# Peptides against a protein of PDB entry 5EIB: the designs that were tried, part 74

Target 1, 366 residues: chain A of PDB entry 5EIB
Amino acid sequence: VDLEPGTMDSVRSGPFGQIFRPDNFVFGQSGAGNNWAKGHYTEGAELVDSVLDVVRKESESCDCLQGFQLTHSLGGGTGSGMGTLLISKIREEYPDRIMNTFSVMPSPKVSDTVVEPYNATLSVHQLVENTDETYCIDNEALYDICFRTLKLTTPTYGDLNHLVSATMSGVTTCLRFPGQLNADLRKLAVNMVPFPRLHFFMPGFAPLTSRGSQQYRALTVPELTQQMFDSKNMMAACDPRHGRYLTVAAIFRGRMSMKEVDEQMLNVQNKNSSYFVEWIPNNVKTAVCDIPPRGLKMSATFIGNSTAIQELFKRISEQFTAMFRRKAFLHWYTGEGMDEMEFTEAESNMNDLVSEYQQYQDATAD
Target 2, 366 residues: chain A of PDB entry 5EIB as posed
Amino acid sequence: VDLEPGTMDSVRSGPFGQIFRPDNFVFGQSGAGNNWAKGHYTEGAELVDSVLDVVRKESESCDCLQGFQLTHSLGGGTGSGMGTLLISKIREEYPDRIMNTFSVMPSPKVSDTVVEPYNATLSVHQLVENTDETYSIDNEALYDICFRTLKLTTPTYGDLNHLVSATMSGVTTCLRFPGQLNADLRKLAVNMVPFPRLHFFMPGFAPLTSRGSQQYRALTVPELTQQMFDSKNMMAACDPRHGRYLTVAAIFRGRMSMKEVDEQMLNVQNKNSSYFVEWIPNNVKTAVCDIPPRGLKMSATFIGNSTAIQELFKRISEQFTAMFRRKAFLHWYTGEGMDEMEFTEAESNMNDLVSEYQQYQDATAD

## One batch from the design tools (peptide; made by RFdiffusion4, then SolubleMPNN)

Design b1_p12_8_s3 (from b1_p12_8, 4 letters changed)
Fold by OpenDDE base, seed 2:
Structure b1_p12_8_s3 (fold): chain B 366 residues (1-366), chain A 12 residues (1-12)
Amino acid sequence: as target 1 above (366 residues)
Amino acid sequence: SKVEEAKKLYKK
């Protein structure tokens, strides 16, 4: 789905374009112009019914519909505005299904779109209310990984998208291969989301490999475990050491000893016990899939529900507040039918979310 | 440019 035809043509002509049905390409003509309000109330609202018709058709073809997975950007107008409209409409029609998102957080290091903090804040407000699971894929973190870890002097969207694809492949492993822990979206939610609003995940991946890096030494289980818990491997720009893990899932892929994985996972928890909440027993889940990623002997994917995720929301909130206090660019949104109150409500809800994470960070076992 | 002014807003 896109509000611009050119993106869809690029996907259709691409190496994987033939895996999608031609009738499942739904697109507009005018685009959102990086405006959430165009995505949510005007251009996106005109297109949403055509998307819902396709969603219904595909849902009816499912023997067992678990839920929905949306991949979208929160900085743009289409992914943010139309994406959140679509989430709301799907949630209304399928209230008993899991809503899962891969939400790409904006960064001024990656994009020059000045209104990204508005689009992100308005989107986060919708995600708090209408999603069950949100993987925070932060362009800030992706850029820093590419630059600092992968030694890419000028990270490209191709480099960032490589990390996104590796992460998405990792977190969906249990859904794609039989006999795994968290084999469905609902089981993942039950294990990862102790409180309904606190459903924002910090993903991480090991080993971090660039496209074309054939020379990567195969890591061991101890090295994978250590790297997976390293703040430098997090796909969200938060330091886990500044917060506490509510829940963690670790997904190992490749031929390895389950015993060795369990030993290393216990060791890393014990070493980092101060970074876990004490009042959630058995809050770390481990899965092992014998099937490695393509081109790797083994990998580990991390999913953290950490109170440190508040650093990401604080960054967006600070950028939002700096613009909103000056009413900068606000007329582009109000001109599409938005009220200034929607901005204040979205800011308030995101600040409440930050306060909730802080409360649980400071909570002691009574 | 408006972009440069906005980038200055993010750095403050």
Scores: peptide ipSAE 0.000, ipTM 0.329, DockQ to the pose 0.026
Fold by OpenDDE base, seed 4:
Structure b1_p12_8_s3 (fold): chain B 366 residues (1-366), chain A 12 residues (1-12)
Amino acid sequence: as target 1 above (366 residues)
Amino acid sequence: SKVEEAKKLYKK
């Protein structure tokens, strides 16, 4: 789905374009112009019914519908505005199904689109209420990984998207291969989401590889485990050491010893015990899939529900507040039918979410 | 700028 035709043509002409049904390409003509309101109330609202018709058709063709997965950006107008409209509409029609998102968080290091903090804040407001699971893929973190870890002097969107694809492949491993922990979206939610609003995950991946770089060194299970829990491997720009893990899932891929994985996972938990809540027993889950990712002998994917995710929301909130106090660019949103009150409500709800994470961070076992 | 070079890749 897109509000611009050119993106659909790029997907269709791409090396995997034939995987998608032609009738499932739904697109507009005008785009959202990086405006959440165009995505949510105007251009997106004109297209949403056509998307819902496809969603219904595909849902009816499923033998066992678990839920939905949306991949979108929160900085743009289409992914943010229309994406959150779709989430809302799908939630209304399928209230018993899991809503999962891969939400790409904006960063001034990656984009100069001035209104991204508005689009992100308005989107987070919707995601808090209408999703069950949200993978926070932060362009700030992706840029920092590319620049600092991968030593790319000028990170490209191709480099960032390579990390996104590796992460998405990693976190979906248990859904794609039988006999794994968290083999369905609902089991993942039950294991990862202790409180309904606290469903924002920091993903991480090891080994970190740039596009076209061959890793000549095979990583060991200890090295994978250490890298997976390193803040530098987190694809959300948060330091887990500034918060506490509510829940963790680790997905190992490749031929390795389950015993060695369990030993290393226990060791990393013990070393980082101060960064876990003590009141959620058995809050770390581990899976091992014998099938490695393409081009790697082994990998590890991290999913963390940590109170440190508030650092990401605080960053967006600070950027939002800096513009909103000046009423900068608001006329582009109000001109599409938005009320200024929707901005204050979205800011308030995101700040409430930050406060909730802080409360659970400070909570001790009685 | 690093941002301008990054943007040139999404428009292709």
Scores: peptide ipSAE 0.000, ipTM 0.324, DockQ to the pose 0.022; fails the geometry check
Fold by OpenDDE base, seed 5:
Structure b1_p12_8_s3 (fold): chain B 366 residues (1-366), chain A 12 residues (1-12)
Amino acid sequence: as target 1 above (366 residues)
Amino acid sequence: SKVEEAKKLYKK
């Protein structure tokens, strides 16, 4: 789905364009112009029914519908505005199904789009209410990984999207292969989300290695485990040492010893015990899939529900507040039929979410 | 670069 036709042509002409049904390409003509309100109330609202018709048709063809997965950006107008409109409409029609998102967070290091803090804040407000689980994929973290860890001098969208695709492949491993932990979206939500509003995940992937060092790096279970818990490997720009893990899932892929995985996972928890809440029993889950990812002998994917995710929301909130106090570009949103109160409601709900994460960070077992 | 083309598409 897109509000611009050119994006759909790029997908259709791509290496995997033939895996999608031609009738499942739904697109507009005008685009969203990086405006959330244009995506949510005008251009997106004109297209949403055509998308819902496709969603219904595909849902009816499922033997066992678990839920929905949306991949979108929160900085643009289409992914943010129309994406959250679609989430709301799907939630209304399928209230008992899991809503999962891969939400790409904006960063001024990657994009020069001035209104991204508005689009992100308005989107997060919708995601808090209408999603069951959200993978926070932060363009700031992806850029920093590309530059610092991968030693790319000029990171591209192709380099960032490679990390996104590796992460998405990792977190969906248990859904794609039988006999795994979190084999369905509902089990993932039950294991990862102890409190309904606190469903924003910090993903991570290992191995991350520069092209120059790749040939010299051994891939071992200890090295994967250490890198997976390293703050520099988080796909969200948060330091897990500034918060506490509510829940963790680790997904190992490749031929390895389950015993060695369990030993290393216990060791990393014990070493980092101060960064876990003590009042959630058995809050770390581990899975091993014998099927490695393409081009690797082994990998590990991390899913963290950490109170440190508040650093991401604080960053967006600070940027939002600095613009909103000046009423900068506000007329572009109100001109599409949006109320100024929706900005204050979205800001308030994001601040409440930050406060909730802080409350659970400071909570003790006593 | 693909980034410059993407930035040009975003400036429309």
Scores: peptide ipSAE 0.000, ipTM 0.336, DockQ to the pose 0.026
Fold by OpenDDE base, seed 3:
Structure b1_p12_8_s3 (fold): chain B 366 residues (1-366), chain A 12 residues (1-12)
Amino acid sequence: as target 1 above (366 residues)
Amino acid sequence: SKVEEAKKLYKK
C-alpha cells in the first residue's frame, strides 16, 4: 500500500514482486507530501476502503488468522497518517486480532523532513491505543550500527533496510516455524507486554559483523548473546542501561545446544541484573530454531521491552514541542481538517507514556 | 548528506 504509484512499481519489479497478488497492490496518485493529515484524513481516507477490501479478502482466505503486521515509517505522511488510519480501521473490524507494527522512527540525522516530529507524535498517539506490539526501529540507531559496527563509511537506505529485514525475519521466526516459544502473535504479546500501553520494543539482531571481520569471526552462542545485549546493537536509539527491561525475548537460529543457550542467557541476565525489573518473574524468554537464516550458520534476534525506550519518545517530544510552540507548519495539518487539539492530545498521551515507563522503572519490589 | 546520496539511489 502506498499513496504513490512508484513504490508499487518498485515492489512489483523487485525480486519478490511475484509473491504478491496483483490485486493486493493498492496505491494512490497524489502522495501524502510528508503530511500525516493527508495520510489520515484526506488522500489516505480516500484509499483506505480499497485497502480494507483487500484485507478482508485475505483475512477470509486464512485458515487461522492471528493478526496483522504493518511495516511503516512514522516520519512520512503515508506510513504515519495512512498507516495509523489503517491500523484504526483494522482494529475496529478485527478487535480480537493482534495488531503488530514495525514502526520506523524518524531521526534528524537521517532525514531532512522538518515536520517529522509532528508525524511521529501523531503516529505514536495512535500506536499507543491501537497496537498490541510495536517494534521501534530507529533510523538513527540503524545508521549508527551501519557506520560503527558494520564499518560502512557511507550507509545507504539499502544498508539500513537490510538490518530491518534481518530483524523482521528474526522476530517472525517463531511464527514461521512450528514448535517454537511465542509460536503465535498472542503468545508473544502475553510474554512481552505486562501492561497494555507499554508495548514498544527495542529490537536487535546478531551477528552484526563488518565485512573485514566476517572471515575471522567464530559465530558462537556466547558471542551472539553478548552482542544481542550490547547497547550498541539496539535498533532503537536508546541505551538499555538507562532503564530496566520489563521483558525480553531472544530468538536463536541455527544448530546449537539449547543447554548452552540457556546457560548464556542466564549468565547475561545475572551480569545485567540491575537492568531488569525484579518484580516480573521469568521475564526473559528464549526460543531456538534449528533453521539458520540465509547466509549465516547461526543468529540471535533480541526483543526488549525496556523503560529506556522513553528516551526515544522524549527525543520526539522535545522536537515536537519546539515546533508546536511556534505553530510552525501547523497550517498544513489544519488545512487538511485537523484540529490543534489533536496535536495537544497526541503530545499529552506520549508524555503520559514516558511517565508510565518512568514509574515502572522506579518501581521496586515491595 | 550521506542520506542525500541514499535518496539519489532510490530516485534512479
Scores: peptide ipSAE 0.000, ipTM 0.356, DockQ to the pose 0.020

Design b1_p12_8_s4 (from b1_p12_8, 5 letters changed)
Fold by OpenDDE base, seed 3:
Structure b1_p12_8_s4 (fold): chain B 366 residues (1-366), chain A 12 residues (1-12)
Amino acid sequence: as target 1 above (366 residues)
Amino acid sequence: SKVEEAKKLYRK
């Protein structure tokens, strides 16, 4: 789905274009112009019914519908505005199904789009209420990984998207292979989300490999375990050491000893015990899939629900507040039918979310 | 900017 036709043509002409039904390509003509309000109330609202018709058709063809997975950006008007409209409409029609998102967070390091703080704040407000699970994929973290860890002097969107695709493949491993931990979206939510609003995940992946690198890196279970818990490998721009993990899932892929995995996972928890809440028992879950990713002997994917994620929301909130106090660019949103009150409500809800994370970070075992 | 050049590559 896009509000621009050119994206659909690129997907259709791509190496996987033939796996999608032609009728499942829904697109507009005008685009959102990086405006959340165009995505949510005007251009996106004109297209949403056509998307919902496709969603219904595909849902009816499922033998057992678990839920929905949306991949979108929060900085652009289509992914942010139309994406959150679509989430709201799907949630209304399918209230008992899991809503899962891969939400790409904007960063001034990656994009020059001035209104990204508005689009992100308005999107987070919708995600807090209408999603069950949100993987926070921060463009700032992706850029920093590409630059610092992968030593790419000029990271491209192709390099960032490679990290996103590796992470998405990792976190969906348990859904694609039978007999795994978190084999369905609901089981993942039950294990990862102790409080309904606190469903924003910090993903991580090991090994990190650059696109086009022929360097096969053999990693061991200890190295994978150490790397996936390293703050430098987090796909969200927050430091886990500044917060506490509420819950963690680790997904190992490849031929390895389950005993060795359990030993290393216990060791990393013990070494980092100060970074876990003490009042959630058995809050670390581990899965092992014998099937490695393509081109790797083994990998590990990390999913963290950490109170440190508030750093990401604080960054967006600070940028939002700086613009909103000046009423900068607001006329582009109000001209599409938004009220200034919707900005204040979204800011308030995001600040409440930050306060909730801080409360649970400071909570002691009774 | 390099970002504008990258955005132009995805719009073609």
Scores: peptide ipSAE 0.000, ipTM 0.371, DockQ to the pose 0.023
Fold by OpenDDE base, seed 1:
Structure b1_p12_8_s4 (fold): chain B 366 residues (1-366), chain A 12 residues (1-12)
Amino acid sequence: as target 1 above (366 residues)
Amino acid sequence: SKVEEAKKLYRK
């Protein structure tokens, strides 16, 4: 789905364009112009019914509908505005299904789109209320990984999207291969989301290795485990050491000893025990899939529900507040039928979310 | 508090 036709042509011309049904390409002509309000109230609202018709048709073809998975950006107008409209409409029609998102967080290191803090804040407000689980894929963290870890001098969207694709493949492993922990979206939510509003995950992937050092790096379970818990491998721009993990899932892929995985996972938890809440028992889950990702002998994917994720929301909130106090570009949104009050409500809800994370971070065992 | 209620849920 897009409000611009050119993105659909790019998907169709891509190496996997033929796997999608032609009728499942729903697109507009005018685009959203990086405006959440255009995506949510005008251009997106004109297209949403056509998308819902496709969603219904595909849902009826499912033997067992678990839920929905949306991949979108929060900085643009289509992914943010129309994406959150679509989430709301799907939630209304399918209230008993899981709503999962891969939400790409904007960063001024990656994009010069000045209104991204508005689009992101308005989107987060919707995601807090209407999703059951959200993977926070932060363009700032992706850029930093590309630059610092992968030693790319000028990271491209292609480089960032490669990390996104590896992460998405990793976190969906348990859904795609039988006999795994978190084999369905509901089990994932039950294991990862102790509090309904605190459903924002920091993903991570290992191995991440620069092209120049790949030949010298052994892929071992200890190295994967160490890298997966390294703050520099987090695909959300927050430091886990500044917070506490509420829950963690680790998904190992490839031929490895389950015993060795369990030993290394126990060791890393014990070594980092101060960074876990002590009052959630068995809050680390591990899965092992014998099928490695393409081109790797083994990998590990990390899913963390950490109170440190508040650093990401604080960054967005600070940027939002700096613009909103000046009423900068506000007329672009109000001109599409938005009320200024919706900005204040979205800011308030995101600040409440930050406060909730902090409250659970400071919680001690009684 | 919400925290105390939450802690009670995970201790069961």
Scores: peptide ipSAE 0.012, ipTM 0.486, DockQ to the pose 0.021
Fold by OpenDDE base, seed 5:
Structure b1_p12_8_s4 (fold): chain B 366 residues (1-366), chain A 12 residues (1-12)
Amino acid sequence: as target 1 above (366 residues)
Amino acid sequence: SKVEEAKKLYRK
């Protein structure tokens, strides 16, 4: 789905364009112009029914519908505005189904779009209320991984999207292969989301290796485990050491010893015990899938529900507040029928979310 | 508080 036709043409002409049904390409002509309000109330509202018709058709064809997965950006107008409109509409129609998102967080290191803080804040407000699980894929973190870890001097969207694709493949491993931990979206939510509003995940992937170092790097279970818990490998720009893990899932892929995985996972938990909440028993889950990802002998994917995710929301909130106090570009949103009150409500709800994470971070077993 | 209720849930 897009409000611009050119994106869909690029997907269709791509190496994998033929894997999607032609009728499942729904697109507009005008775009959202990086405006959440255009995505949510005007241009997106005109297109949403056509998307819902496709969603219904695909849902009816499912033998066992678990829920929905949305991949979107929060910095743009389409992904943020129309994406959150779709989430709302799907939730209204399918209230008993899981809503899962891969939400790409904006960064000023990646995009010069000045209104991204508005789009992100307005989106987070919707995601807090209308999603069950949200993978926070932060362009800030992706850029830093590309630059610092992968040693790419000029990271491209292609480089960032490679990390996104690896992460998405990793976190969906348990859904795609039978007999795994978190084999369905509901089980994932039960294991990962102890509190309904605190459903924002920090994903991570290992191995991350620069091209120049690939020849010198062994792929071992200890190295994967160590790298997976390294703050530098988090695809959200948060330091887990500044918070506490509520829940963790680790997904190993490839031919490896389950015993060795369990030993290394126990060791990393013990070394990092201060960064876990002590009052959630068995809050680390591990899965091993014998099927490696393409081009790797083994990998590990991390899913963390950590109170450190508040650092991401604080960053967005600070940027939002700096613009909103000046009423900068506000007329672009109000001109699409938005009230200024919706901005203050979104800011308030995101600040409440930050406060909730902090409250659980400070919670002791006493 | 929600935290106190949560702590009670996970202590069972």
Scores: peptide ipSAE 0.012, ipTM 0.468, DockQ to the pose 0.021; fails the geometry check
Fold by OpenDDE base, seed 4:
Structure b1_p12_8_s4 (fold): chain B 366 residues (1-366), chain A 12 residues (1-12)
Amino acid sequence: as target 1 above (366 residues)
Amino acid sequence: SKVEEAKKLYRK
C-alpha cells in the first residue's frame, strides 16, 4: 500500500515483485507530502476502504488468521498517517486478532524532514492504543550501527534497510519455522507483554554485517550471546543499562548446541541481573532454529521489552515540544482538518507511556 | 552526499 504509485512500481519491478498478487497493490496518486494528517484524514482516508477490501479478502482466505503485521515509517505521511488509520480500522473489524507492527522511528541524522517529530508523536499515540506488539526500528540506532559499528562513512537508506530486513527476518523466525518458541503472534504477546500499553520492543541482531560484505565472520554462541545483549546491537537508540528488562526473547539460528545456548543465556542473564525486573519470573525465553539466515552460519536475534525504550520516546517528545511550543508547521495539519488538541493529546499520551515505563523501572518486589 | 541521495529517494 502507498499513497504514491512510484513505490509500488519499484516493488513490482524488484526481484520479489512477483510474490505479491497484482490485485493487492493498492495505491494513490497524490502522496501524503510527509504530512500525517494527509495520510490519516484526507488522501489516506480516500484509499483506506480499498485497502480494507483487500484485507478482508485475504483474511477470509486464511485457514487460521492469527492477526496482522504492518511495516511502516513514523516519520513520513503515508506510513504514519495512513498506516495508523489502517491499524485503527483493522482493530475495529478484528478486535480479537493480534496487531503487530514494524514501526520505523525517525531521526534527524537520517532525514531532514522537519515535521517527522509531529508524525511520529501522532503515530505513537495511535500505536499505544491500537497495537498489541510494536517492534521499534529506530533510524537513529540504524544510523549509529552503520556509522560506528559497520564503519560506513555515509550510511544510505540501502544500508539501513539491510538492518531492517535482517531484524524482520530474525524476529519472524519462530513464525516461519515449525516447533519454535512463540510460534504464533498471540504466544509472543503473552510472553513479551506483561502490561497492555507496554508493548514496544527493542530488537537487536547479531552478527551485524554491512550490505555487500561477503566476509561473514563465523561467530560462536558465546560471541552471539554477548553481542545480542550489547546496546550497540540494539535497533532502538536506547541503552538497556539505563532501564530494566520486563521480558526478553532470544532467537538463535543455525546448527548449534542447545546446551551451549542455554549456558550462555544463563550467563548473560546473571551478568546483567541488575537490568532485569526481579518480580517477573522466567522472563527470558530462548528459541533455537536449525535453519540459519541466508549467507550466515549462525545468528542471534534479540527482542527486549525494556523500560529503557522510554529514551526513544523522550527523544521524540523533546523534538515535538521544541516545534509545537512555537506552533511551527501546524497550519499544514490544521488545513487537513486536524485540531491542535490532537497534538496535545498525542504528546500527553506519549508522556504518560514514558511515566508508566519509569514506574515499572522503579518498582521493587514487595 | 550519499545521505542526500538517500534522502531524495524517500522524498519521493
Scores: peptide ipSAE 0.000, ipTM 0.333, DockQ to the pose 0.024; fails the geometry check

